# Peptides against a protein of PDB entry 5EIB: the designs that were tried, part 17

Target 1, 366 residues: chain A of PDB entry 5EIB
Amino acid sequence: VDLEPGTMDSVRSGPFGQIFRPDNFVFGQSGAGNNWAKGHYTEGAELVDSVLDVVRKESESCDCLQGFQLTHSLGGGTGSGMGTLLISKIREEYPDRIMNTFSVMPSPKVSDTVVEPYNATLSVHQLVENTDETYCIDNEALYDICFRTLKLTTPTYGDLNHLVSATMSGVTTCLRFPGQLNADLRKLAVNMVPFPRLHFFMPGFAPLTSRGSQQYRALTVPELTQQMFDSKNMMAACDPRHGRYLTVAAIFRGRMSMKEVDEQMLNVQNKNSSYFVEWIPNNVKTAVCDIPPRGLKMSATFIGNSTAIQELFKRISEQFTAMFRRKAFLHWYTGEGMDEMEFTEAESNMNDLVSEYQQYQDATAD
Target 2, 366 residues: chain A of PDB entry 5EIB as posed
Amino acid sequence: VDLEPGTMDSVRSGPFGQIFRPDNFVFGQSGAGNNWAKGHYTEGAELVDSVLDVVRKESESCDCLQGFQLTHSLGGGTGSGMGTLLISKIREEYPDRIMNTFSVMPSPKVSDTVVEPYNATLSVHQLVENTDETYSIDNEALYDICFRTLKLTTPTYGDLNHLVSATMSGVTTCLRFPGQLNADLRKLAVNMVPFPRLHFFMPGFAPLTSRGSQQYRALTVPELTQQMFDSKNMMAACDPRHGRYLTVAAIFRGRMSMKEVDEQMLNVQNKNSSYFVEWIPNNVKTAVCDIPPRGLKMSATFIGNSTAIQELFKRISEQFTAMFRRKAFLHWYTGEGMDEMEFTEAESNMNDLVSEYQQYQDATAD

## One batch from the design tools (peptide; made by RFdiffusion4, then SolubleMPNN)

Design b1_p9_2_s1 (from b1_p9_2, 3 letters changed)
Fold by OpenDDE base, seed 2:
Structure b1_p9_2_s1 (fold): chain B 366 residues (1-366), chain A 9 residues (1-9)
Amino acid sequence: as target 1 above (366 residues)
Amino acid sequence: MKPSKSAIF
């Protein structure tokens, strides 16, 4: 789905364009112009019914519909505005199904789109209310991984999207291969989300190794475990050492000893015990899938529900407040039928979410 | 170049 036709042509002409039905390409002509309101109330609202017709048709063709996965950006107009409209409409029609998102957070280090803080804040408000699970993927964190860890002097969107693709493949491993822990979206939500609003995850992937060093690096369970818990390996721009893990899932892939995995996972928890809440018992889940990802002997994917994610929301809120106080570009949103109250409600709900994360960070076992 | 996307209004 896109409000621009050229993105659909790029997908269709791509190496995997033929895996999608032609009738499932739904697109507009005008685009959203990086405006959330245009995505949500005008251009996106004209297109949403045609998307819902496709969603219904594909849902009726499922033997067992677990839920939906949306991949979108929060900085643009289509992914943010139309994406959250689509989430709301799907949630209304399928209230008993899991809504899962891969949400790309905007960063001023990666995009020159001045209005991204508005689009992100308005989107986060919708995601708090209408999603069950949200993987927070920050373009800044991806850029820093590409530059510092992968030793790419000039990271591209292709390099960033490679990390996203590896992570998406990792977190969906348990859904795609039988006999795993978290074998369905609902089980993942039950294990990862102790409080309904606190459903924003820090993803990570290991191994991350520069092309020049890959040939010299032995892939071991201890090295995967150590890298997976490193703050530099997080795909959200927050430091887990500034908060506490509510829950963690680790998904190992490849032929390895389950005993060695359990020993290393216990060792990393014990070494980092101050960064876990003590009042959630058995809050670390580990899965092992014998099938490695393509081109690797083994990998590990990390999913963290951490109170440190509040750093990401605080950054967006600070940028939002600095623009909104000046009414900068606000007329582009109000001209599409938005009220200024919707901005203040979205900011308030995001600040409440930050306060909730802080409350659970400071909570002790009584 | 860093990846960047300009605002389009």
Scores: peptide ipSAE 0.006, ipTM 0.484, DockQ to the pose 0.021
Fold by OpenDDE base, seed 3:
Structure b1_p9_2_s1 (fold): chain B 366 residues (1-366), chain A 9 residues (1-9)
Amino acid sequence: as target 1 above (366 residues)
Amino acid sequence: MKPSKSAIF
């Protein structure tokens, strides 16, 4: 789905374009112009019913529909505005199904789109209410990983998207291979989301190794475990050491000892015990799939529900507030039928979410 | 520096 035809043509002509049914390519002509309101209330609203018809058809073809998975950007107008409209409409029609998202958070390091904080804030408001699990993939963190860890002097969107694809492949491993922990979206949500609104995950992938260092790095369970818990390896721009993990899932892939995995996972929990809440028993879950990712002998994917995720939301809120207090660019949104109150409600709900994460960070076992 | 759009590999 896109509001621009050129993106769909790129997918269709791509190496995987033939895996999608032609009728499942739903697209507009005008685009959203990086405006959430165009995505949500105008251009996106004109297209949403055509997307819902496809969603219904594909859902009816499922033997056992678990839920939906959306991949979108919160900085643009289509992924943010139309993406959140689709989430809302799908939630209304399928209230008992899991809504999962891979939500790409905007960064001023990656984009020069001035209105990204508005699009992100308006999107987060919708995601708080209408998703069950959201993987926060932060362009700031992706850029920093590419530059600092991978030693890429000039990161590209291809380099960032490679990290996204590796992470998506990692977190979906349990869904794609039978007999694993979190083998369905609902079990993942039950294990990862102790409170309904606190469903924003910090993902990470290991190994991340610069081309120059690949020959010197052993792919071992200890090294994967150490890297996946490193603050520099998080694909959300927050430091886990500034918060507490409510829940963690680790997904190992490749031929390895389950005993060694359990030992290393216990060791890393014990070493980092101050960064976990004490009042959620057995809050770290581990899965091992014997099938490695393509091109690697082994990997690990991290999913953290951490109160440190509030740093990401605070960054967006600060950028939002800096523009909104001046009513900068608001006329582009109000001209598409939005009320200024929707901005204030979205800001409030995101600040409430930050406060909720802080409350549970400070909570004791009594 | 901003990321460039890479060609899809």
Scores: peptide ipSAE 0.007, ipTM 0.493, DockQ to the pose 0.020
Fold by OpenDDE base, seed 5:
Structure b1_p9_2_s1 (fold): chain B 366 residues (1-366), chain A 9 residues (1-9)
Amino acid sequence: as target 1 above (366 residues)
Amino acid sequence: MKPSKSAIF
């Protein structure tokens, strides 16, 4: 789905364009112009019914519909505005199905789109209410990984999207292959989300290795485990050491010793015990899938529900507040039928979410 | 430095 035709033509002409049904390509002509309100109330609203018709048709063809997975950007107009419109509409029709998102968070380091803080805040407001699971993928963190870890001098969107795709493949491993941990979207939510609003995940993928170092790096369970818990490996621009993990899932892929995995996972928890809440028992889950990702002997994917994710929301809130106090660009949103009150509601709800994360960070076992 | 947009889709 896109509000621009060009994106769809590129997917269709791409190496995997034939994997999708032609009728499942739903697109507009005008785009959202980086405006959430165009995506949500005008251009996106004109297209949403055509998307819902496709969603219904595909849902009816499922032997067992677990839920929905959306991949979108919160900085743009289409992914943010139309993406959150689709989430709300799908939630209305399928209230008993899991809503999962891969939400790409905007960063001023990556984009020059001045209104990204508005689009992100308005989107987060919708995601708090209408999703069960949200993987927070921060373009800042992706850029930093590409530059610092992968040693890419000039990271491209292709390089960032490669990290996104590896992460998406990793977190969906238990859904696609036989396993005991998180074998369905609902089980993932039960294991990862102790409080309904606190469903924003910090993802990570290992190994991350520069092209020049790949030939010299051993892929070992200890190295994968150490890299997954490194703050520099997080795909959200938050330091886990500034918060506490509510829950963690680790998904190992490839032929490895389950005993060695369990030993290394216990060791990393013990070394990082101060960064876990003590009042959630058995809050670290581990899975091993014998099927490695393509081109690797082994990998590990990290999913963290950490109170440190509040750093991401605080960053967006600060940027939002600095613009909103000046009423900067508000007329672009209100001109598309949006109320100014929706900005204040979205800001309030995101600040409440930050306060909730802080409350659970500071909580002790009674 | 910002990531370059890959060329026009």
Scores: peptide ipSAE 0.006, ipTM 0.460, DockQ to the pose 0.019
Fold by OpenDDE base, seed 4:
Parts: structure tokens; sequence; C-alpha cells
Structure b1_p9_2_s1 (fold): chain B 366 residues (1-366), chain A 9 residues (1-9)
């Protein structure tokens, strides 16, 4: 789905364009112009019913509908505005199904779009209420990984999207291969989400290695485990050492010793025990899938529910507040039928979410 | 430096 036709043509002409049904390409003509309000109330609202018709048809064809997975950006008008409209409409129609998102967070390091903090704040407000699981994929973290870890001097959107693709492939491993921990979306939510609003995940992937260093790196379970828990490997720009893990899932792929995985996972928990909440027993879950990703002998994917995710929301809130205090660019949103109150409500709800994460960070066992 | 839109496919 897109409000621009050219993106659909690029997907259709791409190496995997034929895996999608032609009738499932739903697109507009005008785009959202990086405006959440165009995506949510105007251009996106005109297209949403045609998307819902496709969603219904595909849902009815499922033997067992677990839920929905959306991939979208929060900085752009289509992914943010229309994406959150779709989430709301799907939630209204399928209230008992899991809503899972891969939400790409904007960063000034990656984009020049000045209004991204508005689009992100308005989107986070919707995601807090209407999603069950949200993977926070932060363009700031992706850029920093590409530059610092992968040693890419000039990261591209292709390089960032490669990390996104690796992460998405990793977190969906348990859904695609039978006999794994978290084999369904609901079981993942039960294991990862102790409180309904605290469903924002820090993803990570290992191994991340520069092309020049790949030949010298032995891929081992200890190295995967150590890299997966490193703050520099988090695909959300947060330091886990500034918060506490509520829950963690680790998904190992490839032929390895389950005993060695369990030993390394126990060792990393014990070394980092101060960065876990003590009042959630058995809050680290581990899965091992014998099938490696293409091109790797083994990998690990990290999913963290950490109170440190508040650093990401604080960054967006600070950028939002700096513009909103000056009423900068608001006329582009109000001209599409938005009220200024919707901005204030979205800012308030995101600040409440930050306060909730802080409360659970400071909570002790009774 | 900001990433370029050039997709290295």
Amino acid sequence: as target 1 above (366 residues)
Amino acid sequence: MKPSKSAIF
C-alpha cells in the first residue's frame, strides 16, 4: 500500500515483485507530502476502504488468522498517517486479533524532513492505543550501526533497509518454522508484554560485522550472545544500561548446542542482573532454530522490552515540543482538517508512556 | 552525513 504509484511500480518490477498478488497493490496518486494529516484524514482516508476490502479478502482466505503485521515509517505522511488509520480500522474490525508493527522511527541524522517529529508523535499516540506489539526500528540506531559497526562511510537507505530486513527475518523466525518458542503472535505478546501500553520493543541482530572484518571473525554462540546484548547493536537508539529489561526474547538460528546457548544466556543475565527487573521471574526466553539465515552459519535476534525505550520517546518529544511551542508548520496539518488539540493529546499520551516506563524502572520487589 | 537515496540493490 502507498499513496504514491512509483513505489508500487518499484516493488512490482523488483526481484520479488511476483510474490505479491497484483490485486493486492493498492495505491493513490497524490502522495501524503510528508504530512500525517494527509495520510490520516484526506488522501489516506479516500484509499483506506479499498485496502480494507483486500485485508478482508486475505483474512477470509486464512485457515487460522493470528493477526496483522504492518511495516511503516513514522516520519513520512503515508506510513505514519495512513498506516495508523489502517491500524485503527483493522483493530475496529478484528478486536480479538494481534496487531504487530515494524515502526521505523525518524531521525535528523537520516532525513531532512522537518515535520518528522509531528508525524512520529501523532503516530506513537495511535500505536500506544491500537497495537499489541511494536518493534521500534530507529533510523538513528540503524545509521550508527552502519557507520560505526559496519564501517560504511556513507550509509544508504539500502544499507539501513538491509538491517531492517535482517531484523524482520529474525523476529519472524518462530512464526515461519514450527516447534519454536513464541510460535504465534499471541504467545509472543503474553511473554513480552507484562502491561498493555508497554509493548514497544528494542530489536537487535547479530552478527553485525564490517565486510573487511568478516574473514577474521569466528561466529560463536558466546560472540553472538555478547553482541546481541551490546547497546551498540540495538536497533533503537537507547542504552539498556540506562533502564531495566521487563522481558527479553532471544532467537538463535543455525546448528549450535542448545546447552551452550542456555549457558551463555544465563551468563549474560547474571552479568547484567542490575539491568533486569527482579519482580518478573523467568523474563528471558530463548529459542533455537536449526535453520540459519541465508549467507550465515548462525545468527541471533534480540527482542527487548526495556524501560530504556523512553530515551527514544524523549528524543521525539523534545523535537516535537521545540517546533510545537512556535506553532511551526501547524497550518499544513490544520489545513487538512486537524485540530491543534490532537497534537497536545498525542504529546501528552507519549509523555504519559515515558512516565509509565520510568515508574516500572524504579519499582522494586515488595 | 545523511544517507543517500541510491539503493545499492
Scores: peptide ipSAE 0.018, ipTM 0.560, DockQ to the pose 0.019

Design b1_p9_2_s2 (from b1_p9_2, 4 letters changed)
Fold by OpenDDE base, seed 3:
Structure b1_p9_2_s2 (fold): chain B 366 residues (1-366), chain A 9 residues (1-9)
Amino acid sequence: as target 1 above (366 residues)
Amino acid sequence: MKASKSAIF
């Protein structure tokens, strides 16, 4: 789905374009112009029913519908505005199904789009209410991984997208290979989300290795476990050492010893025990899939529900507040039928979410 | 460069 036809043409002409049914390409003509309101209330609202008709048809063809997965950007008007409209409409029609998202957070290091803080804040407000699981994929973190860890001097969207695809492949491993922990979306939510609003995950991937260092790096369970818990391997720009893990899932892929995985996972928990809440027992879950990723002997993917995710929301809130205090660019949103109150409500709800994460960070066992 | 919407697949 897009409000621009050129994106659909790029997908259709791409190496995987033939895996998608032609009727499932739903697109507009005008685009959202990086405006959330245009994505949510005007251009996106004109297209949403055509998307819902496809969603219904595909859902009816499913023997056992678990839920929905959306991949979108929160900086752009289509992914943010129309994406959150679609989430809301799907939630209304399928209230008993899991809503899972891969939500790409904007960064000034990656994009010069000035209104991204508005689009992100308005999107986060919708995601708090209408999703069950949100993987926070932060362009800030992706850029920093590409630059600092991968030693790419000029990271491209292709380099960022490679990290995202590796992460998405990792977190969906249990859904694609039967007999694993968290083999369904609901089971994942039950294990990862102790409080309904606290469903924002920091994903991480290992191995992350520069081309020049590949020959010196061992692909071992200890090394993967250490990297997976390293803050510089997180796909969200927050330091887990500044917060506490509510819950963790680790997904190992490749031929390895379950015993060695369990030993290393216990060791890393014990080493990092101060970064976990003490009042959630057995809050680390581990899965092992014998099928490695393409081109690797083994990998590890991390899913963290951490109170440190508030650093990501604080960054967006600070950028939002700096613009909103000046009423900068608001006329582009109000001109699409938005009220200025919706900005204040979205800012408030995101600040409340930050406060909730802080409350659970500071909570002790009674 | 115009920031192309990163359709991150």
Scores: peptide ipSAE 0.000, ipTM 0.382, DockQ to the pose 0.028
Fold by OpenDDE base, seed 4:
Structure b1_p9_2_s2 (fold): chain B 366 residues (1-366), chain A 9 residues (1-9)
Amino acid sequence: as target 1 above (366 residues)
Amino acid sequence: MKASKSAIF
């Protein structure tokens, strides 16, 4: 789905364009112009029914519908505005299905789009209410990984999207291969989400290695485990040491010793015990799939529900507040039928979410 | 000690 036809043509002409049904390409003509309100109330609202018709048809063809997966950006108007409209409409029609998102958070290091903090804040407000699981894929963190870890001097959207694709492939491993742990979206939610609003995940993928260092790096379970828990490996720009893990899932892929995985996962928990809440028992889950990702002998994918995710929301809120206090660019949103109150409500709900994460960070076992 | 629970799949 897109509000721009050129994106669909790029997907259709791409190496995987033939895996999608032609009738499942739903697109507009005008785009959202990086405006959440165009995506949500005007251009996106005109297209949403055509998308829902496709969603219904595909849902009816499923032997067992678990839920929905959306991949979208929160900085652009289509992914943010139309994406959150689509989430709301699907939630209304399928209230008992899991809503899972891969939400790409904007960063000034990656894009000069001035209104991204508005689009992100308005989107987070919708995601708090209408999703069950949200993977926070932060362009800030992706850029920093590309630059610092991968040693890319000028990271591109292609480089960032490579990290996104590796992460998405990792977290969906349990859904795509026959397994015992988190084999469905609902079981993942039950294991990862202790409180309904606290469903924002810090993802990570290991190994991440610069091309020049690949030949010198051994792929071992200890190295994967150590990298996966490193703050520099988080695909959300938060330091887990500034918060506490509510829950963690680790998904190992490739031929490895389960005993070694269990030993390393126990060691990393014990070493980092101060960064876990004490009052959630067995809050680290580990899975091992014997099928490695293409081109690697082994990998690990991290999913963290951490109170440190509030650093990401604070960053967006600070950027939002700096513009909103001046009423900068608001006329572009109000001209599409938005009320200024929706901005204040979205900011309030995101600040409440930050306060909730802080409350659970400071909570003791007593 | 909080034990990890690992599963093969």
Scores: peptide ipSAE 0.007, ipTM 0.453, DockQ to the pose 0.033
Fold by OpenDDE base, seed 2:
Structure b1_p9_2_s2 (fold): chain B 366 residues (1-366), chain A 9 residues (1-9)
Amino acid sequence: as target 1 above (366 residues)
Amino acid sequence: MKASKSAIF
């Protein structure tokens, strides 16, 4: 789905364009112009029914519908505005299905789009209310990984999207291969989400190795385990040491000893015990899939529900507040039929979410 | 077990 036709032509001409049905390409003509209100109330609202007709048809063709997975950006107008409209409409029609998102967070290091903090704040408000699981994929963290860890001098969208695709492949492993822990979306939510609003995850991937160093690095279970818990391997620009893990899932892929995985996962928990909440027993889950990702002998994917995710929301809130206090660019949104109250409500709900994460960070076992 | 058809958009 896109509000621009050129995106669909790029997907169709791409190496995987043939995996999608031609009738499942739904697109507009005008684009959203990086405006959430165009995505949500005007251009996106004209297209949404055509998308829902495709969603219904594909849902009816499922033998067992678990839920939906949306991949979108929160900085643009289409992914943010139309993406959150689609989430709302799908939630209304399928209230008992899991809504899962891969939400790409904007960063000034990657994009010069001045209105991204508005689009992100308005989107986070919708994600708090209408999703069950949200993977926070931060363009700032992706850029820092590409530059510092992968040693790329000029990271491209192709380099960032490679990290996103590796992470998405990792977190969906249990859904795609039988016999795993978290084999369905609902079971993942039950293990990862202790409180309904606290459903924002920090994904991470290991190994992250520069092309020049790949030949010299032995991939071992201890090294994968240590890298998954390193803040430099997180796809969200938060330091887990500034918060506490509510829940963690680790997904190992490749031929390895389950006993060695369990020993290393126990060792890393014990070594980092101060960074876990003490009042959630058995809050770390581990899965092992014998099938490695393409091009690796083994990998590990991390999913963290951490109170440190509040650093991401605080960064967006600070940028939002700096513009909104001056009413900068607001006329582009109000001109599409939005009220200034929708901005204030979205800012308030995101600040409430930050306060909830802080409350659970400071909570002790009674 | 039939593989659940994922609708990929």
Scores: peptide ipSAE 0.000, ipTM 0.342, DockQ to the pose 0.032
Fold by OpenDDE base, seed 5:
Structure b1_p9_2_s2 (fold): chain B 366 residues (1-366), chain A 9 residues (1-9)
Amino acid sequence: as target 1 above (366 residues)
Amino acid sequence: MKASKSAIF
């Protein structure tokens, strides 16, 4: 789905364009112009019913519909505005289905779009209420990984999207290969989300290796486990050491010893015990899939529900507040039918979410 | 980077 036809043409002409049904390409003509309100109330609202018709048709064709998975950007107008409109409409029609998102958070290091903090804040407000699971994929973290870890001097969207794709492939492993831990979306939510609003995950992927170092790196379970818990491998620009893990899932892929995985996972938990809440017993879950990702012998994917995710929301909130206090660019949103109150409500709800994460960070077993 | 939608998502 896009509000711009050129994106869909690029997908259709791409190496995988033929795997999608032609009728499942729903697109507008005008785009959202990086405006959430255009995505949510105008251009996106004109297209949403056509998307819902496709969603219904595909849902009816499912042998067992678990839920929905959306991939979208919170910085743009289409992914943010229309994406959250779609989430709301799908949630309304399918209240008993899991809503899962891969939500790409904007960063000034990646994009020069001035209104991204508005689009992100307005989106987070919708995601808090209408999603069950949200993987926070932060363009800041992706950029920093590409630059610092992968040693890419000029990270491209292709480089960032490679990390996104690896992460998405990792977190969906249990869904795609039956018999694993968290084999369905609901079971993942039950294991990962102790409180309904605290459903924002920090994903991570290992191995992350620079092209020049790939030939010298041993892929071992200890190295994967260590790298997976390293803050530099988080796809969200948060330091887990500044918060506490509520829950963790680790998904190993490739031929490895389950015993070695369990030993390394126990060791890393014990080493990092101060970064876990003590009042959630057995809050680390581990899965091993014998099927490695393409081009790797083994990998590990991390899913963290950490109170450190508040650093991401604080960053967005600070940027939002700096613009909103000046009413900068608001006329582009109000001109699409938005009220200034919707901005204040979205800011408030995101600040409440930050406060909730802080409360559970500071909570003791007493 | 110039954020083109088509390059991000």
Scores: peptide ipSAE 0.000, ipTM 0.385, DockQ to the pose 0.027

